# Ledger of designs, part 202: peptides against a protein of PDB entry 5EIB

Target 1, 366 residues: chain A of PDB entry 5EIB
Amino acid sequence: VDLEPGTMDSVRSGPFGQIFRPDNFVFGQSGAGNNWAKGHYTEGAELVDSVLDVVRKESESCDCLQGFQLTHSLGGGTGSGMGTLLISKIREEYPDRIMNTFSVMPSPKVSDTVVEPYNATLSVHQLVENTDETYCIDNEALYDICFRTLKLTTPTYGDLNHLVSATMSGVTTCLRFPGQLNADLRKLAVNMVPFPRLHFFMPGFAPLTSRGSQQYRALTVPELTQQMFDSKNMMAACDPRHGRYLTVAAIFRGRMSMKEVDEQMLNVQNKNSSYFVEWIPNNVKTAVCDIPPRGLKMSATFIGNSTAIQELFKRISEQFTAMFRRKAFLHWYTGEGMDEMEFTEAESNMNDLVSEYQQYQDATAD
Target 2, 366 residues: chain A of PDB entry 5EIB as posed
Amino acid sequence: VDLEPGTMDSVRSGPFGQIFRPDNFVFGQSGAGNNWAKGHYTEGAELVDSVLDVVRKESESCDCLQGFQLTHSLGGGTGSGMGTLLISKIREEYPDRIMNTFSVMPSPKVSDTVVEPYNATLSVHQLVENTDETYSIDNEALYDICFRTLKLTTPTYGDLNHLVSATMSGVTTCLRFPGQLNADLRKLAVNMVPFPRLHFFMPGFAPLTSRGSQQYRALTVPELTQQMFDSKNMMAACDPRHGRYLTVAAIFRGRMSMKEVDEQMLNVQNKNSSYFVEWIPNNVKTAVCDIPPRGLKMSATFIGNSTAIQELFKRISEQFTAMFRRKAFLHWYTGEGMDEMEFTEAESNMNDLVSEYQQYQDATAD

## One batch from the design tools (peptide; made by RFdiffusion4, then SolubleMPNN)

Design b2_p21_1_s4 (from b2_p21_1, 8 letters changed)
Fold by OpenDDE base, seed 5:
Structure b2_p21_1_s4 (fold): chain B 366 residues (1-366), chain A 21 residues (1-21)
Amino acid sequence: as target 1 above (366 residues)
Amino acid sequence: SSIITLAVGGTGNSMYMSFLE
């Protein structure tokens, strides 16, 4: 789905274009121009019904629909504005289904779009209310991994997407292979989300190895476990050492000993016990899939629900506030029928979310 | 059991296409 025809043409002409049904391509005539309001209220609103018709048709063809997954950026106009509109409309029509998102967080290190703080804040406001699970993919974190860990001097969009793909593959493994720990989206939500609003996850992936060192690195369960909990391997630009884990899921792929995995997972929890809340029992879940990812003997994917995620929201909030106080570019949004009050509501809700994370970070077992 | 995936916008579509590879 896109408001810009050119994106859909690229998908159709690409290597996978033939696997999609022609009627599942929905596109507009005019892009959102990096404006959330165009995506949400005008251009996107004109297209949303056509998308919903496709969603209904696909839903009717499913014997047992678990839910929905959406991939989008929060910095652009279409992904953020129309994406969140679709989430809202789907939630209204399918209130008993899980809404899962992979949401790319904007960063000045990667994008020069001036209005990204507005688009991101307005999007987060929607995600807090209308999603059950959101994987935070931070462009800053991806850039830093590419540069520092993968030793890429000039990270490309393709390099960032490769990391995202690895993460998406890892977190969806349990959903694609029956008999795993998190066999369905509902079970994942129950395990990972102790409080409904606190459903923003810090994903991580191991191994992350530079091309020059790949040949010399023996992949072992201890190494995967250590890297998976390393702050440098997080796909969100937050340091988990600055907060506490509410819940964690670890998904191992490849042929390995369950006993060894359990031992290493216990060891890493014990070493990092200060970074977990003590009042949520059994808050670490481990799954093992015998099928390795393509090109690797083994991998580990990390899903963390950490109070440290507030650092990401604080960063966005600071940028938002700096622009909003100056009323910079507000006329671009209000001109599309958006009320200025929605900016203040979005800011308030994001600040409340930060406060909630902080509250649970500071909570002690009574 | 099934999940319906929506790829929205340039980045969203690129992410999904990369996932399918």
Scores: peptide ipSAE 0.589, ipTM 0.951, DockQ to the pose 0.902
Fold by OpenDDE base, seed 1:
Parts: structure tokens; C-alpha cells; sequence
Structure b2_p21_1_s4 (fold): chain B 366 residues (1-366), chain A 21 residues (1-21)
């Protein structure tokens, strides 16, 4: 789905264009112009019914629909505005189904779009209310991984997308292979989300290796386990050491000993015990899939629900506040039918979310 | 069991296409 025809044409002409039904391509003509309000209230609103018709058709063809997965950015007008509109509408129509998102967080290091703080804040407000699980993919974190860990001098969008793809493949592994831990989206939500509003995840992936060092690196369970818990490998721009994990899931792929995995997972938890809440029992879940990812002997994917993720929201909030106080570009949004009150409500809800994370970070066992 | 995936916007579509590769 896109408000810009060019993106859809690229998908159709791409290597996978033939695997999609022509009717599943829904696109507009005008674009959102990086304006959340255009995506949510005007241009996107005109297209939303067409998308919902496709969703209904696909849903009817499913024997057992678990839920929905959305990939989008929070900085752009279409992904943020129309994406959150679709989430809201789908939630209304399918209230008993899980809503999962991979949400790309904007970063000044990667994008020069000045209104990203508005789009992100308005989007987070919607995601807090209407998603069950949100994987936070921070462009800043991805850039830093590419630059520092992968030793890419000039990371491209392709390099960033490769990391996202690896993560998406990892976190969906259990969903694709029945009988594994978190074999369905609902079970994942139960395991990962102890509090309904606190459903924003910090993903990570191992191995992350530069091309120059790949030949010298052995892929071992201990190395994967250590790397996936390393703050430098988090795909959200926050430091887990500044908060506490509410819950963690680790998904291993490849031929490995379950015993060794359990031992290493126990060791890493013990080493990092200060970074876990003590009042949530059994808050670390581990899954092993015998099928390795393409091109790797083994991998580990990390999903963390950490109170440290508040750092990401604080960053967005600070940028939002600085812009909103000046009423910079506000006329672009109000001209699409938005009220300034909606900005204030979104800001307030995001600040409340930050406060909630902090509350649980400071909570002790009774 | 099935999951319906929606790719929305340029970044969303790029992410999903990369996932399929």
C-alpha cells in the first residue's frame, strides 16, 4: 500500500511482483508529502476503504487468521499517517486478532525530513492504543550497527533494510514453524507484554559481522548469546543498561544443542541480572529452530521489552516539543483538518508512556 | 495459522520486499 504510485510500480516490476495478486496492490496518486495528516485524514482516508476490502478478502481466505502485521515508518506521511489509520480500522473490524507492527523510528542521522517528530509523535499515540506488539526499528541504531559493527563507511538504505530483514525473519521464525515457543502471535504477546501499553520491543540480531572479519569468526552458541545481549547490537537507539528488561525472548536458528542454549541463556541472564526486573517470574523465553537462516549456519534473534526504550520516546518528545513550541510547519497539518489539541494529546500520551516505563523500572518486588 | 502482512509507504514496502529476498 502506498499513496505514491512509484513505489507500487517498483514492487510490481521487482523479483517478487509476480507472487502478489494484482488486486492486492493499492495505491494513491497524490502522496502524503511527509504529512501525517494527509496520510491519516485526507489522501489516506480516501484509499483506506480499498485497502480494507483487500484485507477482508484475504481474511476470508484464511482458515485460521492469527492477526495482522504492518511494516511502516513513523517519519513519513504515508507509513505513519495511513499506516496508523489502517491499524485503527483493522482493530475496529478485527478486535480479537493480534496487531503486530515493525515500526521504523526516524533519526536525524538518516533522514533530513524536518516534520518527522510530528509524524512520529502522532503515530506513537496511535500505536500505544491500537497495537499489541510493536518492534521498534530505529534508523539511528541501524546506522550505528552498519557503521561501527559492520564497518560500512557509507551505510545505504539497502544495508539498513538487510538488518531489518534479518530481524523480521528471526522474530517470525516461531510463527512459521508450528510447535515452537511463541508459535502464535497471541502467545508471543502473553509472554512479552505484561502490561498492555508497554508493548514496544527492542529487537536485536546475531551474528553481526563485518565482511573483513567473517572468515575469522566462529559461530558458536556462546558468541551468539553474548552478542545478542550486547547493547551495541540493539536495533532500537537506547541502552538496555539504562533500564530493566520486563521480558525477553531469544530465538535461535540452526543445528545446536538445546542444553548448550539453555546453559548460555542462564549464564547471560545471571551476568545481566541487574538489568532485569525481579518481580516478573520466568521473564526470559528461549526458542530453538533447527532450520538455519539463509546463508548462515546459525543465528540468534533477540526481543526485549525494556524500560530503557523510554530513551527513544524521550528523544522524539524533545524534538517534537522544540518544533511545536515554535508552531513550525503546523499549518501543514491544521490545513488538513487537524486541531492543535490532537498534537497536545499525542505528546501527553507519549509522555505518559515514558512515565509508565519509568514507574516499572523503579518498581521493586513486594 | 496465517498472518496478513501490510506494507505501507516507501519504507514499509522496502522492508517487506527485503524480508522476502
Amino acid sequence: as target 1 above (366 residues)
Amino acid sequence: SSIITLAVGGTGNSMYMSFLE
Scores: peptide ipSAE 0.595, ipTM 0.952, DockQ to the pose 0.885
Fold by OpenDDE base, seed 2:
Structure b2_p21_1_s4 (fold): chain B 366 residues (1-366), chain A 21 residues (1-21)
Amino acid sequence: as target 1 above (366 residues)
Amino acid sequence: SSIITLAVGGTGNSMYMSFLE
């Protein structure tokens, strides 16, 4: 789904254009111009019914619909505004289905769009209320991984997208291969989300190796486990050491010993016990799939629900507040029919979310 | 069991990613 036809043509002409049914391409003629309000109330609102018609058709063809997955960026107008509109409308029509998102967080290091803090804050407000599971993929974290770990001098959007693709493939492994832990979206939500509003995950993928060292590196379960729990390996720009894990899932792929995986997972938990809440029993889940990802002998994908994610929201909130106090560009949103109250509500809800994470971070076992 | 996946594009961040790997 896109408000710009040119992007759709690029996808259709690309190597994966044949994977999607032609009828499942829904596009507008006018872009959102990086304005959440255009995506949510005007341009996106004109297109949303056409998308919902496709969703209904696909839903009717399913024997057992578990839920929905949505990939979008929170910095742009289409991904943020129209994406959250779609989430809201789908939630209204399918209230008993799981809503899962892969939400790319904006970063000043990657994008020059000045209104990204507005788009992100308005989107987070919608995600708090209308999603069950949200993977936070932070462009800042992706950039840092590309630069520091992959040793890319000038990371491109292609490099970032590669990391996102690897992560998405990893986290969906259990959904694609039968007999695994978290074999459905509902089970994943039960295991990962102890409190309904605290459903924002920090993903990670291992191995991440520079091209120059890849040929010399032996992939081992201990190395994968260590890298997966490394703060530098997180796809969200927060330090897990500044918070506590509420829940964790680890998904290993490739031919490996389940015993070795269990031993290494136990070891890493014991070494990092201070970074886990003690009052949630069995809060680390491990899955092993014998099928490796393409081009790798083995991999591990990390899903963390950590109170440290509040750092991401604080960053966005600070940027939002700095702009909103000056009423910078506010007329671009109000001119599309948006009320200023929606900004204050979104800010308040995000601040409440931060406070909730902090509360559970400070909570002790009674 | 089925999951419907929506990819919502946008200016500069076209996350039309292939889930087929």
Scores: peptide ipSAE 0.415, ipTM 0.798, DockQ to the pose 0.625
Fold by OpenDDE base, seed 3:
Structure b2_p21_1_s4 (fold): chain B 366 residues (1-366), chain A 21 residues (1-21)
Amino acid sequence: as target 1 above (366 residues)
Amino acid sequence: SSIITLAVGGTGNSMYMSFLE
């Protein structure tokens, strides 16, 4: 789905264009121009019914629909505005189904779009209310991984997307292979989300290896486990050491000893015990899939629900506040039918979310 | 499938396409 027809034409003409049903391509005539309000209230609103028709058709074809997953950027107008509109509408129509998102967080390091803080804040407001689980993919974190860990001098959009793809593949592994831990979206949500509003995850992936060192790197369970919990491997731009994990899931792929995995997972928890809340028992879940990812012997995917994620929201909030106080570019949004009060509501809700994370970070076992 | 995927916007579509790759 895109408001710009050129994106859909590229998908159709691309190597996978033939895999999709023609009716599943929904596109507009005019882009959102990086304006959330265009995506949410005008251009996106004109297209939303067409998308919902496709969603209904696909839903009817499913014998057992677990839910939905959405990939989008919170910085762009279409992904943020129209994406959150779709999430809201789907939630209304399918309230008993899981809504999962892979949400790319904007970063000044990657994009020069000035209004990204508005788009992100307005989107987070929607995600807090209308998603069950959101994987926070921070462009800043991805850039830093590419630069520091992968030793890419000039990370490209393709390099960032490769990391996202690996993470998505890892996270969805349990959903694709029956009998695994977290075999369905609802079970994953139950395991990962102890408090309904606190459903924003920091993902991580291992192995992450530079091209120059790839030939010298042994892939072992201890190395995967260590790298997976390394703050430098988090795909959200926050340091887990600045907060506490509410819940963690680790998904291992490849032929490995379950005993070794369990031992290493216990070891890493013990070494990092100060970074876990003590009042949530059994808050680390581990799954092992015997099928390795393409091109790797083994991998590990990390899903962390940490109070440190508040750092990401604080960053966005600070940028938002700086722009909003000066009323910068507000007329672009209000001109599309958006009320200025929605900005303040979104800011307030995000600040409340930060406060909630802090509250649970500071909470002790009674 | 039991899960419906929506790819929205340029980034969303690119992410999904990369996943299929």
Scores: peptide ipSAE 0.594, ipTM 0.951, DockQ to the pose 0.858

Design b2_p21_2_s1 (from b2_p21_2, 9 letters changed)
Fold by OpenDDE base, seed 1:
Structure b2_p21_2_s1 (fold): chain B 366 residues (1-366), chain A 21 residues (1-21)
Amino acid sequence: as target 1 above (366 residues)
Amino acid sequence: SSIIRINVATPGLLIAILEEE
């Protein structure tokens, strides 16, 4: 969720819009000013207890609590700093519950906020330790989809948020409709996360069609299957062809033949077999929900746990390192009570994560 | 069936609780 009012309105108007309880809106009076340290240690820390009280109350009203889903921006101080503080506090209180996130990665193509690499790096450090599942939504990928695929000359936050909403609706389909594969967050984690730290997912959505082409395109299962595996439909700015899939889930929505879906999934997997690890058997999972998304006859949502996700973290790390070597803006973080060591630890942990993905990319079946 | 409840929204942050029915 980007700091702009348009994101909340998009979530309200989206598939989750009916789930908003107005009474559970906690508004901070002071924004973290795009500073992770303000979100995590000062301004956000003053608000966190009031948010936790609401979380407790709503959790106590659940007969069977599965877990939590947090949506946040890693570029902004509130989403990054306060968001990761909340994740940590919820993990401490509910250690046996799944922590799922939709984490929006910053991009220089979308935001002019100079400190985003710090906020993102400090956030990724927390997400590695405190989440079970993280959907990486990359503003760069969203912008490129809007511009190149959707043919939007000037992509807006509304256009980006529409893609986020569609993706979130797709990946949560199995959770919202009974009788599906990965019907709970724990089963999703078991199927998608072979290694605890490697829980960062590359989501994708199909169909991605320009407004001018939507009327003429007959959506077919083969077309959806081909599109969801296309690198251009990934919501993270990574090329799956530069890595290997550890695990994949595909979620089809609409009235279609399960047999046709299975045949097309087998065909696309065979065509892309070089982009899968050979040592994880049955690492592609498929679900079909008969209920189409609003305004579409059918869709497919892709969830990839790919070693190619390291490209996203390398991009952030390079930007971080360039700023941190100059100590640019560092005084704004240290002035909120952060140690310079915490930056170095966060950089190190993100580089370790990149190294772990590379190790499993290069791993062969013994 | 899993119910997603959106419980907390701040600028740039949204929390939902997932329940199994």
Scores: peptide ipSAE 0.137, ipTM 0.749, DockQ to the pose 0.142
Fold by OpenDDE base, seed 2:
Structure b2_p21_2_s1 (fold): chain B 366 residues (1-366), chain A 21 residues (1-21)
Amino acid sequence: as target 1 above (366 residues)
Amino acid sequence: SSIIRINVATPGLLIAILEEE
C-alpha cells in the first residue's frame, strides 16, 4: 500500500472519514517502496516524529490511557518498517502502556512482492520485543477461507479486508461494550499471554459470510462454537491440531443463553482436550455481548494463543532463508543503512520464538 | 468503556489510542 496522498483522501472521503480528526492525518510524500529499511530508517524516520507528536497530543488528552492499537501489513515497507519504528518509539515513550497490533502476514498466494519475507521477518523481530498482544491476520489463511470456505473463485483484497474487518470488530467487542470479559487491553494480556514473548494470537470468526451472502439462517450456539474452533475458520494459516492452546478467549455476540454458551464451550474443550495444555488452569475465557454485529443475529470470535502459530513463523522463516542465503535484494536494505547482521538477528529471534512455542507444546505438568 | 481514538498516520498504518472510561 503506497504512501500515496490519494489513499488518505480515500479514507477521509470514505463513509468513516468523519470519525477521524483532520489534524490526525499524517502522511508522507514518499512510500517505502516495499522496503522495510526505507520504512524504518529513512523515509519512515522522517515522518515518525510528526506521528509521535499526534500520538502525544492525543495521549495527553486521555484521562486514563490504556495503550495503543496499531494495524499494519508486514509485507509492505511502510506498514512493516515504519509501523515497527512507531511501535518501538511509542514503547520507549510509554513503557507501561499496552501495545496491541493487528499484523497482516504476507502470503505468496496474495502478493507477488518478492521481498515480503524480509519485511515480515524484520517486523516479527520488532513485534516479539515491542508488543504485548499481536493478532496474526494471515493473508494465506484469508485467501484459503475466501477460496475454500466462501467459494470465491478469485478472492479480492476487498474479500480479504472484509474478513479482517469482521475479525477486528469481533476481538474489539469487549473493549467497545461495557461489562465484558477482557474489557481492557491489560486484562486481555493477563488472560491471554502466560509468557511475555508468546503474545501472538490466532483469531477466528464465525459465521464466515461473503459480501452479499446474508446468512438468512441464524446459526445456533452449538454451530457457532463448532465453527469457531474449526481450523478452517482461523485467520492464521496454522492447524491448532498440530499444537496446543496455551490460552483461548471466545467472544459471543447476540441474544443467546449464557448457560448454553458455557455448556458448548465446556463441550468443545472436552472434545479437544488433547489440544490444550494441562498446566494452565482456566485457560479458556468466554464473553457474551448481547449486541450482535451488523447484519448478523449471532457471531462468535475466537482468540487463540496456540503453539501451532509456529507454523506461520516457520513458513515465513523458510521463505526468508531461501532468499537470504542467496543474498537476494539485500543491497536494497543495506543501501538504506542496514547491516546483514540485522537480518540474521531477526531470523534468529524468530527461530527462538518457534523453539519457545515448541518447548511449551512439549511441556507436561510435572 | 474504552474510547478508541483512531489516528491514521500513513496508508497501511492505523494507530488507535485506547482510553479507559
Scores: peptide ipSAE 0.172, ipTM 0.788, DockQ to the pose 0.158; fails the geometry check
Fold by OpenDDE base, seed 3:
Structure b2_p21_2_s1 (fold): chain B 366 residues (1-366), chain A 21 residues (1-21)
Amino acid sequence: as target 1 above (366 residues)
Amino acid sequence: SSIIRINVATPGLLIAILEEE
């Protein structure tokens, strides 16, 4: 779904255009112009019913619907505004189904779009209320991984999207292969989300290796385990060492010893024990899938629910507040029928979320 | 097994429906 016709033509003509049903291509005549309110109240609202008709048709064709997975950017008007409208409408129609998102967070290092903090804040407000699981993929973290770890001098959107794709493939491994831990979205939510509002995850993927070192690197279970718990490997721009893990899932792929995986996972937990909450027993889950990802012998995917994710929300909140106090660009949103009160509500809810993460970070075992 | 039916894919917005087999 996009508001721009030219984007849909690119997808149709692309190397994967044939995997999509023609009837499932929905597009508008005009893009949201990086405006959340255009995506949510005007141009996106005109298109939402056509998307919902496709969602209904495909949902009715399911014998056992688990839920929905949405991938969107929170910086752009379509992904942020129309994406969160769709999440709300799907939640209203399917309240008992899991809503999972891959939400790409904006960064001033990657985009020059000044209004991204508005779009992100307004989106986070909707995601807090209407999602069960949200993977936070931060463009700042992706850029830093590309530059520092992958040694790309000028990271491109293609390089960032490669990391996103690898992560999405990793976290969905348990859903795609039978007999795995967290084989359904609901089991994943039960294992990962101890408190309903605290459903924002930091993902990570290993191996991440520069092209120059790839030929010399042996892929081992210890190296994968060490890399996926490294703060520099997190795809959310927060340091896990500044918070505490509520829950963790690790998904290994490839031919490896389950015993070696369990030993390395125990070792990394013991080494990092100060970065876990002590009051959630058995809060680390491990899965092993014998099927490696394409082009790799083995991989590990990390999913962390950490109170350190508040650093991401604080960054967005600070940027939001700096613009909103000046009412900068606000007329572009209010002109689409949005009330200034919704900005204040979204800011408040995001600050409350930060406070909730801090409360559980500071909580001790009674 | 979960069939991921990817129904709506654009660079800005992708929706997938997850079915349990």
Scores: peptide ipSAE 0.175, ipTM 0.781, DockQ to the pose 0.187
Fold by OpenDDE base, seed 5:
Structure b2_p21_2_s1 (fold): chain B 366 residues (1-366), chain A 21 residues (1-21)
Amino acid sequence: as target 1 above (366 residues)
Amino acid sequence: SSIIRINVATPGLLIAILEEE
């Protein structure tokens, strides 16, 4: 769904345009103009019913509906405003189904949109209440990976989207291939989400290799395991060493020894034991899928539920607070029917989430 | 095999319906 017709034409003409049923393309006549309130209350609200009709039709055609997956940008008005409206409406209609999101967090390094902190904060408020699982994909982290690890001098949106696509493919591996750990969204939630509000994940992917080093890099299980737990490989701009893992899932792909994977996963847990909570037993889950990703012999995908994710929310909150104290740009939101109180509620709920993560970070086994 | 039916694709918003086999 996009409010901008021109983006839909690019998707339809793109290499993936044939994957989508033509009847399932819903688009507006006007974009939300990077305004969450336009996406949520006005232009997006006019389009949401048409999207829900498609969702209903496709859901009714499922023999066993397990849930929904939404990918959206929290910096833009459509992805943030209309995306969260759609999540809310789907949650109202399907309260017993899993709501999973891939939420792209804004970064000042990637976008010049001044109001992104408002859109992100207002979105996080909705995601806390209406999602069961949220993969935090941070444009800050993606940019840093492209620049520092991949050695791209001028990272493009294409380079960032490649990392997003690799990550999404990795985390959905267990869903797409039978007989794996976390074979459904509900099992994933049960394994990954110990507390309902603490459902924000740090994804990571290995191998991340610069084009110049790609020919010389051995792809081994030890190297994948070591890189997957490296803070520099996290797709969220948080250092796991500043927090504690509540839960972890590791998804290996390719022909490898399960025994070697288990040995390396045990070694990395023991080496990093101080960065795990001690009061959640067996909080690391490992899956091995024999089918490698396209163009690689093997890969590993990381999913971390870490209290270090609070660093991401603190960054957004600081930017939000700096603008909101000055009432900067608020008239663009209130002019679309939004109340200033919704900003204060969203800020409060995000700060409460940060406090909850900190509480569980500081919790010791009795 | 979980059928991921991706219904609405945009640069800013993609929805997929996940089915259990």
Scores: peptide ipSAE 0.172, ipTM 0.776, DockQ to the pose 0.180

